# Designs tried in a protein design run: peptides against a protein of PDB entry 8OXM. Part 99

Target 1, 371 residues: chain A of PDB entry 8OXM
Amino acid sequence: FKAEFRLAGGVNLPKIIDCVGSDGKERRQLVKGRDDLRQDAVMQQVFQMCNTLLQRNTETRKRKLTICTYKVVPLSQRSGVLEWCTGTVPIGEFLVNNEDGAHKRYRPNDFSAFQCQKKMMEVQKKSFEEKYEVFMDVCQNFQPVFRYFCMEKFLDPAIWFEKRLAYTRSVATSSIVGYILGLGDRHVQNILINEQSAELVHIDLGVAFEQGKILPTPETVPFRLTRDIVDGMGITGVEGVFRRCCEKTMEVMRNSQETLLTIVEVLLYDPLFDWTMNPLKALYLQQRPEDETELHPTLNADDQECKRNLSDIDQSFNKVAERVLMRLQEKLKGVEEGTVLSVGGQVNLLIQQAIDPKNLSRLFPGWKAWV

## One batch from the design tools (peptide; made by RFdiffusion4, then SolubleMPNN)

Design b2_p14_4_s2 (from b2_p14_4, 7 letters changed)
Fold by OpenDDE base, seed 1:
Structure b2_p14_4_s2 (fold): chain B 371 residues (1-371), chain A 14 residues (1-14)
Amino acid sequence: as target 1 above (371 residues)
Amino acid sequence: MVEEWLEEMRKILE
């Protein structure tokens, strides 16, 4: 290892370390402390399985439908090492960096990212109608710019077109697999884009199996398909390539129901894998930047009293696991709101839910649904 | 803590 480390920022202050392998190659790694990386590791294994299914099918293989994966090595319940996603940038950094973000560069007369966040935070406790009105005002004054990512990175028109297709396919694959696994909405800092491939890498997979629906502000979208995400697809938006890639991904997932259920069942009942939403984790995920100072959880060790009977915790866990498996089975059967849909019908419903401004306006403002 | 972890990391990657 090199003696020097860098901080990657964020609350847990992950450390970027450089190591030289026995092969003489330098490798960058991200070292997280205070985080349980077991969920990330498990989700990467599920993504690898989904990729195997997608590669076996001729139609998805021809379209090169894949989810980008990275290596995760949990070292303890609170520490681990991640592969550094070299040549990636968070889409949030590209879009809404305060200094040089694409919104500031291409739309200097629009609302700032801070103004948008402030407006949406002011209505956070208001009615859905008030949230919708303010969200629409924000959207009018904060226009999408993510199309410029491919235009900046790929100057050759043929390469630009290919990379825009790669992006669109990556969004489609990750959206459908993310829906099946219940990843929900994804914070813009937890979606990386590869500057060479234009493919997305989803990181920090701490919300899965629809646990985003039990957050203090519940998720209202099946996956992140915000205006900038759509703008990156170009003039066709969600139509054409994106829709077809979603349908082909969903077809493979539905046709692989037994395999997916078996894998997820093994993972949900793994005693080493805590996928359930802890209240402290829920608060952390929706914490205000201003509230960072006071929540030193002095977890005084002395609350001995929550010897809730191990039996009641285990029964509660099993009931939640069963419910997750039932909902996963419904998704894989195309059951939405008690109705069995075709692949095209299900994909259409999911797209409409994901792009609906009414659903987007109800999301936690900290996750920037206007971006 | 950080030093112990770095030492464990060295042992795992040796």
Scores: peptide ipSAE 0.000, ipTM 0.377, DockQ to the pose 0.010
Fold by OpenDDE base, seed 4:
Structure b2_p14_4_s2 (fold): chain B 371 residues (1-371), chain A 14 residues (1-14)
Amino acid sequence: as target 1 above (371 residues)
Amino acid sequence: MVEEWLEEMRKILE
């Protein structure tokens, strides 16, 4: 290993290290401390399986529908090493960096990212109606700019067009697979875009199996399909290529129901894999920047062994696992709100749910649903 | 090799 490390941005300040392999190749790695990478590793394995299913199907293979994966090596319950996604940038960094974000560059007269966040934070505890009104005001004064990513990176019109299609396909594949696995909405820093391929890489997979619905501010969308995500697709938006790629991905997932259920069942009942949402994780995921000051770690967690009988914890866990499997089976059957939908009907419902400003206005403001 | 690497990684994480 090189003696020097760099800090990656983010709350856990992961260490970027460079290592020379036995093959003499330099490899950049991300070392996370105080983070359980087992869920990320498991989700990467499931994504690899989904990619295998997508490659077997002629229609999805022809469309090159894949989820970008990275290597994860858990070292402990609180540490591990990740492959550095070289040549990627967080979409949040591109869009809403305070210094040189695309919104500031292309829309200098719009609200700042900070103003938008402040407005939405002020109404966080208000009615859904008040949230919706403020969200619409924010959206009106913060217009999408993500189309400029491909325009900046790909100057040749033919390459630009190809890369915009690659982006659209990547969003479609990750959205549908993410919905099936219950990844929910994704923080803008947890979606990377490859600057060469225009494909998305989803990182920090700490919310899965619809556990985002039990957060203090529940998730209200099946996946992230915000205005900037849509703007990156160009003039057709969610229509045409995106919709068709969603439908073809959903078709493969539904036709692979038995395989997906078996894999997820094994994972849900693995005693080494804690996928359940806990209060500390929930607080961490929806922590306010202002609340960083008051978490004095002076909770002496007195070992009040809440002897919640191991039986009651296990019975509670099993009931949650059963519910997750049942919901996964419903999704793979096209059951939405008690109604069986066609692939096209299900995909349409999911798209409508994901782009609905009423659903978006109810999301946790920290995840920036207006971006 | 893998064990030595794991032990080096452990030391970087501590």
Scores: peptide ipSAE 0.016, ipTM 0.426, DockQ to the pose 0.010
Fold by OpenDDE base, seed 5:
Structure b2_p14_4_s2 (fold): chain B 371 residues (1-371), chain A 14 residues (1-14)
Amino acid sequence: as target 1 above (371 residues)
Amino acid sequence: MVEEWLEEMRKILE
């Protein structure tokens, strides 16, 4: 290891370390403390399996459909090491950095990211109608710019076109795989983009199996398909390449139902894998930046023996796991809202749900649904 | 090797 480390920023102050392997190669790693990386590790294994299924199918293999993965080594229940995704940037950093973000550079007369955040925070406790109206005003005055990512990074037109296709395929694959697994908390800092490949890397996988729906502000979209995400695809948006890649990914997932169910079942009943949303985690994920000061970790959860019989806890857990498995099975059968849909019908419904400004306006303001 | 790495990681996390 090198003697020096860097801080990645954020509340947990993760340490960036550089290591020289026995092969003489330098490898950057992210060491996280106070974070349970077991969920990330498990989800990465499931993603690797999904990639294996996608590589076995000729149509998905020809399209190079893959979800980007990274190495995770959990060290404890509260610490671990991540592979540093070298040459990646959070989409939020590119888009809405306060100093040099793409929105500020390309749309200097639009609302600032701060103004958008403030407007949406002011209506956070208001009606859905008021949230929708303010969201539409924000969207009108905050126009997409993510097309400029590929234009800045790839000056050659042929490379630019290829990388835009790689981006669109990456969004499609990760959106469908993420939907099947019920991946939540897809805010703009939890999605990285590779500056060389234009592929997305999804990080912080701690909200899975639709546990985002039980947050204090429930998640209302199946995946992130916001205006900037769509703008990165170019003029066809969600049509053509994106839709076809979603359909081909969904087809492979549905045809692999038994395999996916068996694996998720093993994971859901693993006593070492706590995938359930707890109230403290839910509060932490939807904390206001202003409230960061007072949560001294002195919630001594006094072990008040809520002697809820171990049997009632186990029965409650098993009922949640069963519901998750049932919902996963429904998704893999194309059952949406009690109706069996074709692959094309299911993908269409998911796209419509993900782009619906009514659904987007209801998200937690920290998710930045206008970006 | 793995144990030494784990121990170095523990020290970095302290």
Scores: peptide ipSAE 0.012, ipTM 0.417, DockQ to the pose 0.010
Fold by OpenDDE base, seed 2:
Structure b2_p14_4_s2 (fold): chain B 371 residues (1-371), chain A 14 residues (1-14)
Amino acid sequence: as target 1 above (371 residues)
Amino acid sequence: MVEEWLEEMRKILE
C-alpha cells in the first residue's frame, strides 16, 4: 500500500488508499470506518447472481442487461474496504452538489438546489397536500438537465446514442432488481454514473428488503425514477427502451422465483447478516443538515443493555424475515395490492408509482426527489 | 498476505 491516504469527505470521513497489485497496477480503494459493509457485500453477491440469471436469458443477454457491481471486503462490524469505482461520479455531484452543477449551468434562472431543499424542509412536518403543492412549485422552477451528462461526455453522435442506451438499460435493470430486493435510500449520492460507460453503480446498500418503509419518513417509491433520471434517457423518457428493459428484467426475475427465494432466505436467516433497520441507523439516514453540528459521535453503540430476552428478539426477527420472504414471493408472482399482474402490468404500476409526484413529495427532503 | 493486509488495514482505520 502507499503510505499516504486522502479523505473522501462526508460524516464518516472515508479514507482513499492506493495499493499496487501483484500485476504492478495501482488500484484505489475506499476504507470506511464506523460503517457496516457486510450488507453491501451480501447485496453485491445477490447482484452478481441476478447478473448470472440475466446473462443466461437470451433476451436480457442481447440487451446487455446487467447491474454494475464492485468489490466489498468487510473487515469488522464497523469497517471495511470498497473497490474504488474509478471513473464514476455521484449523479448528485454532477447535477447539484458542486459549485458548477448542471442545474446551475444549464438552468441559471431556476431555483438553486439550496432553495429547493429549503422549501421542502420547511414543509417536512406539514400535510401531504402542502408537501405536494410545494413539491410541484419546486419542480416547475427546477427543470431536469441530466440529458447534458451524455452530451458533455460523448461528443460523437453515434457514441452518444449508444451510451444513452447503456444508461437507460442500466437504470431499467437496477430499478427492477432493486425493487425485487427492496433496495432503498436511493438518494443522488448513492447512485454513481460511470463517465465512460454511462452505466449506474448503486452504492451504500444498507437499506434493503423494504426497510426504507420503516424509516421515520417512509420511502414511497419502488426505485429512483425522478425527472433527471428520466431526462438522461432522452426524448422517449420511460417509454420504449426503458419499459422494455424493465419488462425483460422482471420476466427473468419472476421466472427465477425459486432461485431468488432460496438465496434471499439463506441471507435473511444468516446470523452474520444484519439487514434489519434499527433506530440509530434510521436517525443517521434521515439526519437534518441543521443537526450535523450537535451529534457528537458519542453514541457508543456499546450500550449492550437492551438484552431484551433473546427469545423475543429472535421471534420478532423471524416474523420480519417471514414477512420479507412473503412480500418477495408476491413481487415475483406479480402480486401487487392483492392483484396478480402481468409483467407489463406490474412494470407499468412500478413506473407510475416511481414517477408519481404525490409519492415523490412525501420522501425525506435529503432524498432530493425533485432532482 | 491476507493477514498482513488486514493488519495494514487496521493501522489505517486507527
Scores: peptide ipSAE 0.007, ipTM 0.387, DockQ to the pose 0.010

Design b2_p14_4_s3 (from b2_p14_4, 7 letters changed)
Fold by OpenDDE base, seed 3:
Structure b2_p14_4_s3 (fold): chain B 371 residues (1-371), chain A 14 residues (1-14)
Amino acid sequence: as target 1 above (371 residues)
Amino acid sequence: MIEEWLEKLKEILE
C-alpha cells in the first residue's frame, strides 16, 4: 500500500488508495465507509457465473457477450474495498452534467436537464395521464445525444463502428442478466461507461430480485432502455444487433435454469445476506434532492431490536424468498403474465416494456427516464 | 460458507 490516500468526494468521503501487487502492478482501490458492500459482492459473484455460462456457449462467446465486473471485498456490514473502475464515467455525468453535458453541448436550444427534472417533479404526485403528458412534452424538447459518446472518443471510423458494437452488446447482456436477477435502481449515475471499450459497468447493486417494484414509486421497466441508451446503438436502435444479443443471452440463461436457481436459492436463504427492501432504504433511494441535507440517519442499527416474534419474521421472509424463486423460475421458463413465450417473444415483450413511454413516465423523477 | 460453495460451484462449472 502507498502511504498516501485521496478523497473521491461525496458525503461518505471514500478513500482512494494505491496498492502495489506481488506482480509489481499498481492498482487503485476505493475504500468505502458507512456502506454495505455485501450485496454488491454477491451480485458480482453471480455476474461472474453468468459470464462463465456465456463463455461456454459458442454463439455468445463469438459475440463476446459479457457483463462487466469489478472486485468487491466487504470488510464489515459498513465498510469494504472496491476496485477502482479506471477509465469509466457515469453516463449521467457525460449526458447531463450541468456545466458541459452532451445535451447542453449538442442541443443548446432543448430544455435543460434541470427544467426536465423540475417539470417531472411538479407532476410526481399527479395522475398517470398527467405524468405521461408532461413526460411526452419533456421528451419532445429533450432529444437524445448519446451517439456522440462514441463519435467523441473514437475518431477512426473502423474503431468507432467496433466500439458502438461493443456498447450495444454490453447493453444487451447487462439488460437480460439484470432482468433475470431483478436488478433495479438503474439511474444514470449507477451505470458507468468505459471510455476505451465503450462497455457498461453497473454499480450500486443494492436493489435486486425485483425489490424495485416495492419502492414507494414502483419500478415499471425491466431494465434501462431509455432514448439515450438506444441512441448510443446508432441508426438500428433496438433492432438487429441489440435484439439478437438479448435473444442469445436469454437462450443461455434459460438453458442454465437449474444452475441459476441453485445459486440464487443459496443466496436468498443466507442469514448474513439481507436482500429485502426495508422502509429506510426505500425512503433513502427516493428522497427528494431538497431533503438530502438533513437526513443523515445515523443508522444506529442497535435500537430497533423491536422483538417482532422471530417466528413471524422468519415465516414472512421465507414466503418472500419462495416468491422470488418462483418468479425467477418463471422468467427462466419464459413465463410472462401467465403465458409461456419463446425466447424471441420474451425478449420482444421486455424491449416493449422498457421503451414504453407510459412505463417510463411512472418512474421516480430521480431515475431520469427522459435521459 | 457462500464463498466456499460458490468456489466449489465454479470448480464444478469449470
Scores: peptide ipSAE 0.011, ipTM 0.455, DockQ to the pose 0.013; fails the geometry check
Fold by OpenDDE base, seed 4:
Structure b2_p14_4_s3 (fold): chain B 371 residues (1-371), chain A 14 residues (1-14)
Amino acid sequence: as target 1 above (371 residues)
Amino acid sequence: MIEEWLEKLKEILE
């Protein structure tokens, strides 16, 4: 290890360290304290399995459909080491950085990110109708700019086109895999984009198995497919390449049902893996200042002396795990709202749910659904 | 090696 470290910023002040391996290669790592990386590590293993399934299928392999993964090494319940995603930037930093964000650069007469946030925070406790009206006003005065990411990074037109396709494929794969695993909506700081590949890296996997639906402000979308996410795909938006890649990913997931269920079952019943949403974690996820680029620490509720009998905790946990497995099985069968859908029908429903401004307007304002 | 690495990581985490 080098003697020097850098701070990554944020509340937990994660330490960026450089390590020289026995192979003489320098490797940057992120060291986190006060954070439980076990869920991230588990989710990365599930993503690697999904990637293996996608590589076995000819149609998904030809499309290079993959979810980007990074190495996670939990060291304790409150610490670990992550692979530094070198050459990535948070999409939120690119889009809505206060100094030189793409919205400010390309749309200087639009509302500022702060004005949008303020407007949506003012209506947070209001009716769904009032939230929708203000969200539509925000959207009208805050137009998408994420198309400019590929235009800035890839000056050659042929490379630009290839990278825009790589981005669209990455969004499609991560959206469908994320839906199957119940990752829900993703904070704009928890989606990285690779500046060389245009592929997405999802970080901070502290919300999984639809636990976002039990937050104080419940999630209303199956995955993040906001206006900027769509704008990065170019003029076709969610049509053509994105839809086809979603369908091909969903087909592989549905055809791999037994494998996915078996692995997720083992993980859900692992006594070392706490995936359940607790009240403190829920409060942390929806009270934290938005400008913090940081991975949300899983607040282990160690300090709640809830002397619930171990037996009652275990029974309650098992019932939640069973419900999650049942819902996972439904998704993999194409069961949506009690109806069995085709792959195309299911993917269409999910896309419509994800882009619906009524669903987006109901999300927690801190997750910036207008971005 | 791993132990020394873990100790240095502990010092970095404290």
Scores: peptide ipSAE 0.010, ipTM 0.385, DockQ to the pose 0.010; fails the geometry check
Fold by OpenDDE base, seed 1:
Structure b2_p14_4_s3 (fold): chain B 371 residues (1-371), chain A 14 residues (1-14)
Amino acid sequence: as target 1 above (371 residues)
Amino acid sequence: MIEEWLEKLKEILE
């Protein structure tokens, strides 16, 4: 290891370290403290399995449908090492950086990202109707710009077209697999884009198995398909390539039901894997930037009193695991709202739910559903 | 080697 480290941004201040392997190659790594990386490691294993299923099918293999994965090595319950995703940028950094973000560069007369956030935070405790009206005003005055990512990075028209297709395929694959695994909406900083491939890398997989629905502000979308995410696909948006790639991904997932259920069952019952949402994690994920100062809960380890009977905790955990498996089985059968849908019908419903401004307006404002 | 690597990682994580 080199003696020097750099801080990555964010609340937990992860340390960027450089190491030389036994092969003489320098590798950058992210050392994360105060976070449990076991969930990320588990989700990466599930993504690798999904990739194996997608590569075995001729139709998904021909379309190069894959989820980008990275190496995760948990070291403890609160620490680990991640592969540095070299040549990636957070979508949020590209879009809404305060200095040089694409919205500021291409739409200088639109609302700032801060103005949009402020307007949506002001209505956070208001009715769904008031949230919808303000969200529509924000959307009208904050127009999508993510099409410019591929235009800036890929100057050759043939390369630009290929990379826009790679992006669209990556969004489709990650959206459908993310829906099956219940990843829900994704914060724009937790979606990286590769500057050479235009493929997405999903990081910080701390919300899975529909646990986003039990957040203080529950998720209302099956996956992130916001206006900028759609704008990156170009003029066809969710139609054509995206829809077809979603359908082919869903077809492979549904046809692999037994394999997916067996693997997820093993993971849900792993005593080393706590995937359940705890109240502190739920509060942290939806904290306001202004509230960062006070919640140093010194979790004094001395509250011995929550020896709730181990038996009642285990029974509650097992019932939640069973419910997650049942819901996963329903998704893989195409059961939506008590009805069995075709692959095309299910994918259509999910797309409509994900792009519905009524659903988007109800999301937590901190996750920037207008981006 | 792995133990020394783990100790250095602890020092980086502290």
Scores: peptide ipSAE 0.009, ipTM 0.376, DockQ to the pose 0.009
Fold by OpenDDE base, seed 5:
Structure b2_p14_4_s3 (fold): chain B 371 residues (1-371), chain A 14 residues (1-14)
Amino acid sequence: as target 1 above (371 residues)
Amino acid sequence: MIEEWLEKLKEILE
């Protein structure tokens, strides 16, 4: 290990360390403290299984459909080492960085990212109608620019076209796999883009199995398919390549139902794997940046007095696990809103739900649904 | 335990 470290920023101040392997290769790593990386590690393994299923199918293999994975090594319940995704940038940093963000560079007369955030925060506690109206005003005055990512990074037209296809395929694969696994908290800092491959890397996998629906502000979209995400696909948007890649991914997932159910069942019943949303974690994920009150999670273990019978906790946990498995089975059967859909029908419904301004306007303002 | 089981399941899926 090199003697020097850098800070990646954020509340937990993760440390970027460089190490030289026994192979003589330098590798950058991210050391997180105060975070449980076990869920990230587990979800990465499930993504690897999904990738194995996608590689076995000729149609998905030919399309190079894969979800990007990274190495996670949990060291404790509160610490671990992550592979540094070298050559990636958060989509939020590219799009809405205060100084040099693509929105400011390409749309200098639009609302600033700060103005958009402020407007949506002002209506956060208001009606759904008021949220929708303000969201539409924000969207009208904050036009998508993510097409410029590939244009800036890939100057050769043939490379540009190939990378835009790689991006679109990556969005499709990760959206469908993420939906099946109920992956939440897909804000603009939890999605990285690779500057060389144009593929997405999903990080911070701590909201899974639809636990985003039980947040103080429930998640209302199956995956991130916001205007900038769509703009990166080019002129066809969600049509053509994206839709077909979603359908082919969904087909493989549905045809692998027994395997996926067995994997998730073992995960849900492992006593070492806490996938349930803790109320404190739920509050933390949707804290206002101004409410940096030092709620140090002194998880004082001393609230022993809620000896609600271990039996009632176990029964409640088992009922939640069963419900998650039932919902996963429904998704893999194409059951949506009590109706059995074809792969094309299910994918169409999910796309419509993800792009619906009414659903997007209801999200927590920190999710930045206008980006 | 989960990791080892998922690795075994990967091997069964290879």
Scores: peptide ipSAE 0.010, ipTM 0.460, DockQ to the pose 0.013; fails the geometry check

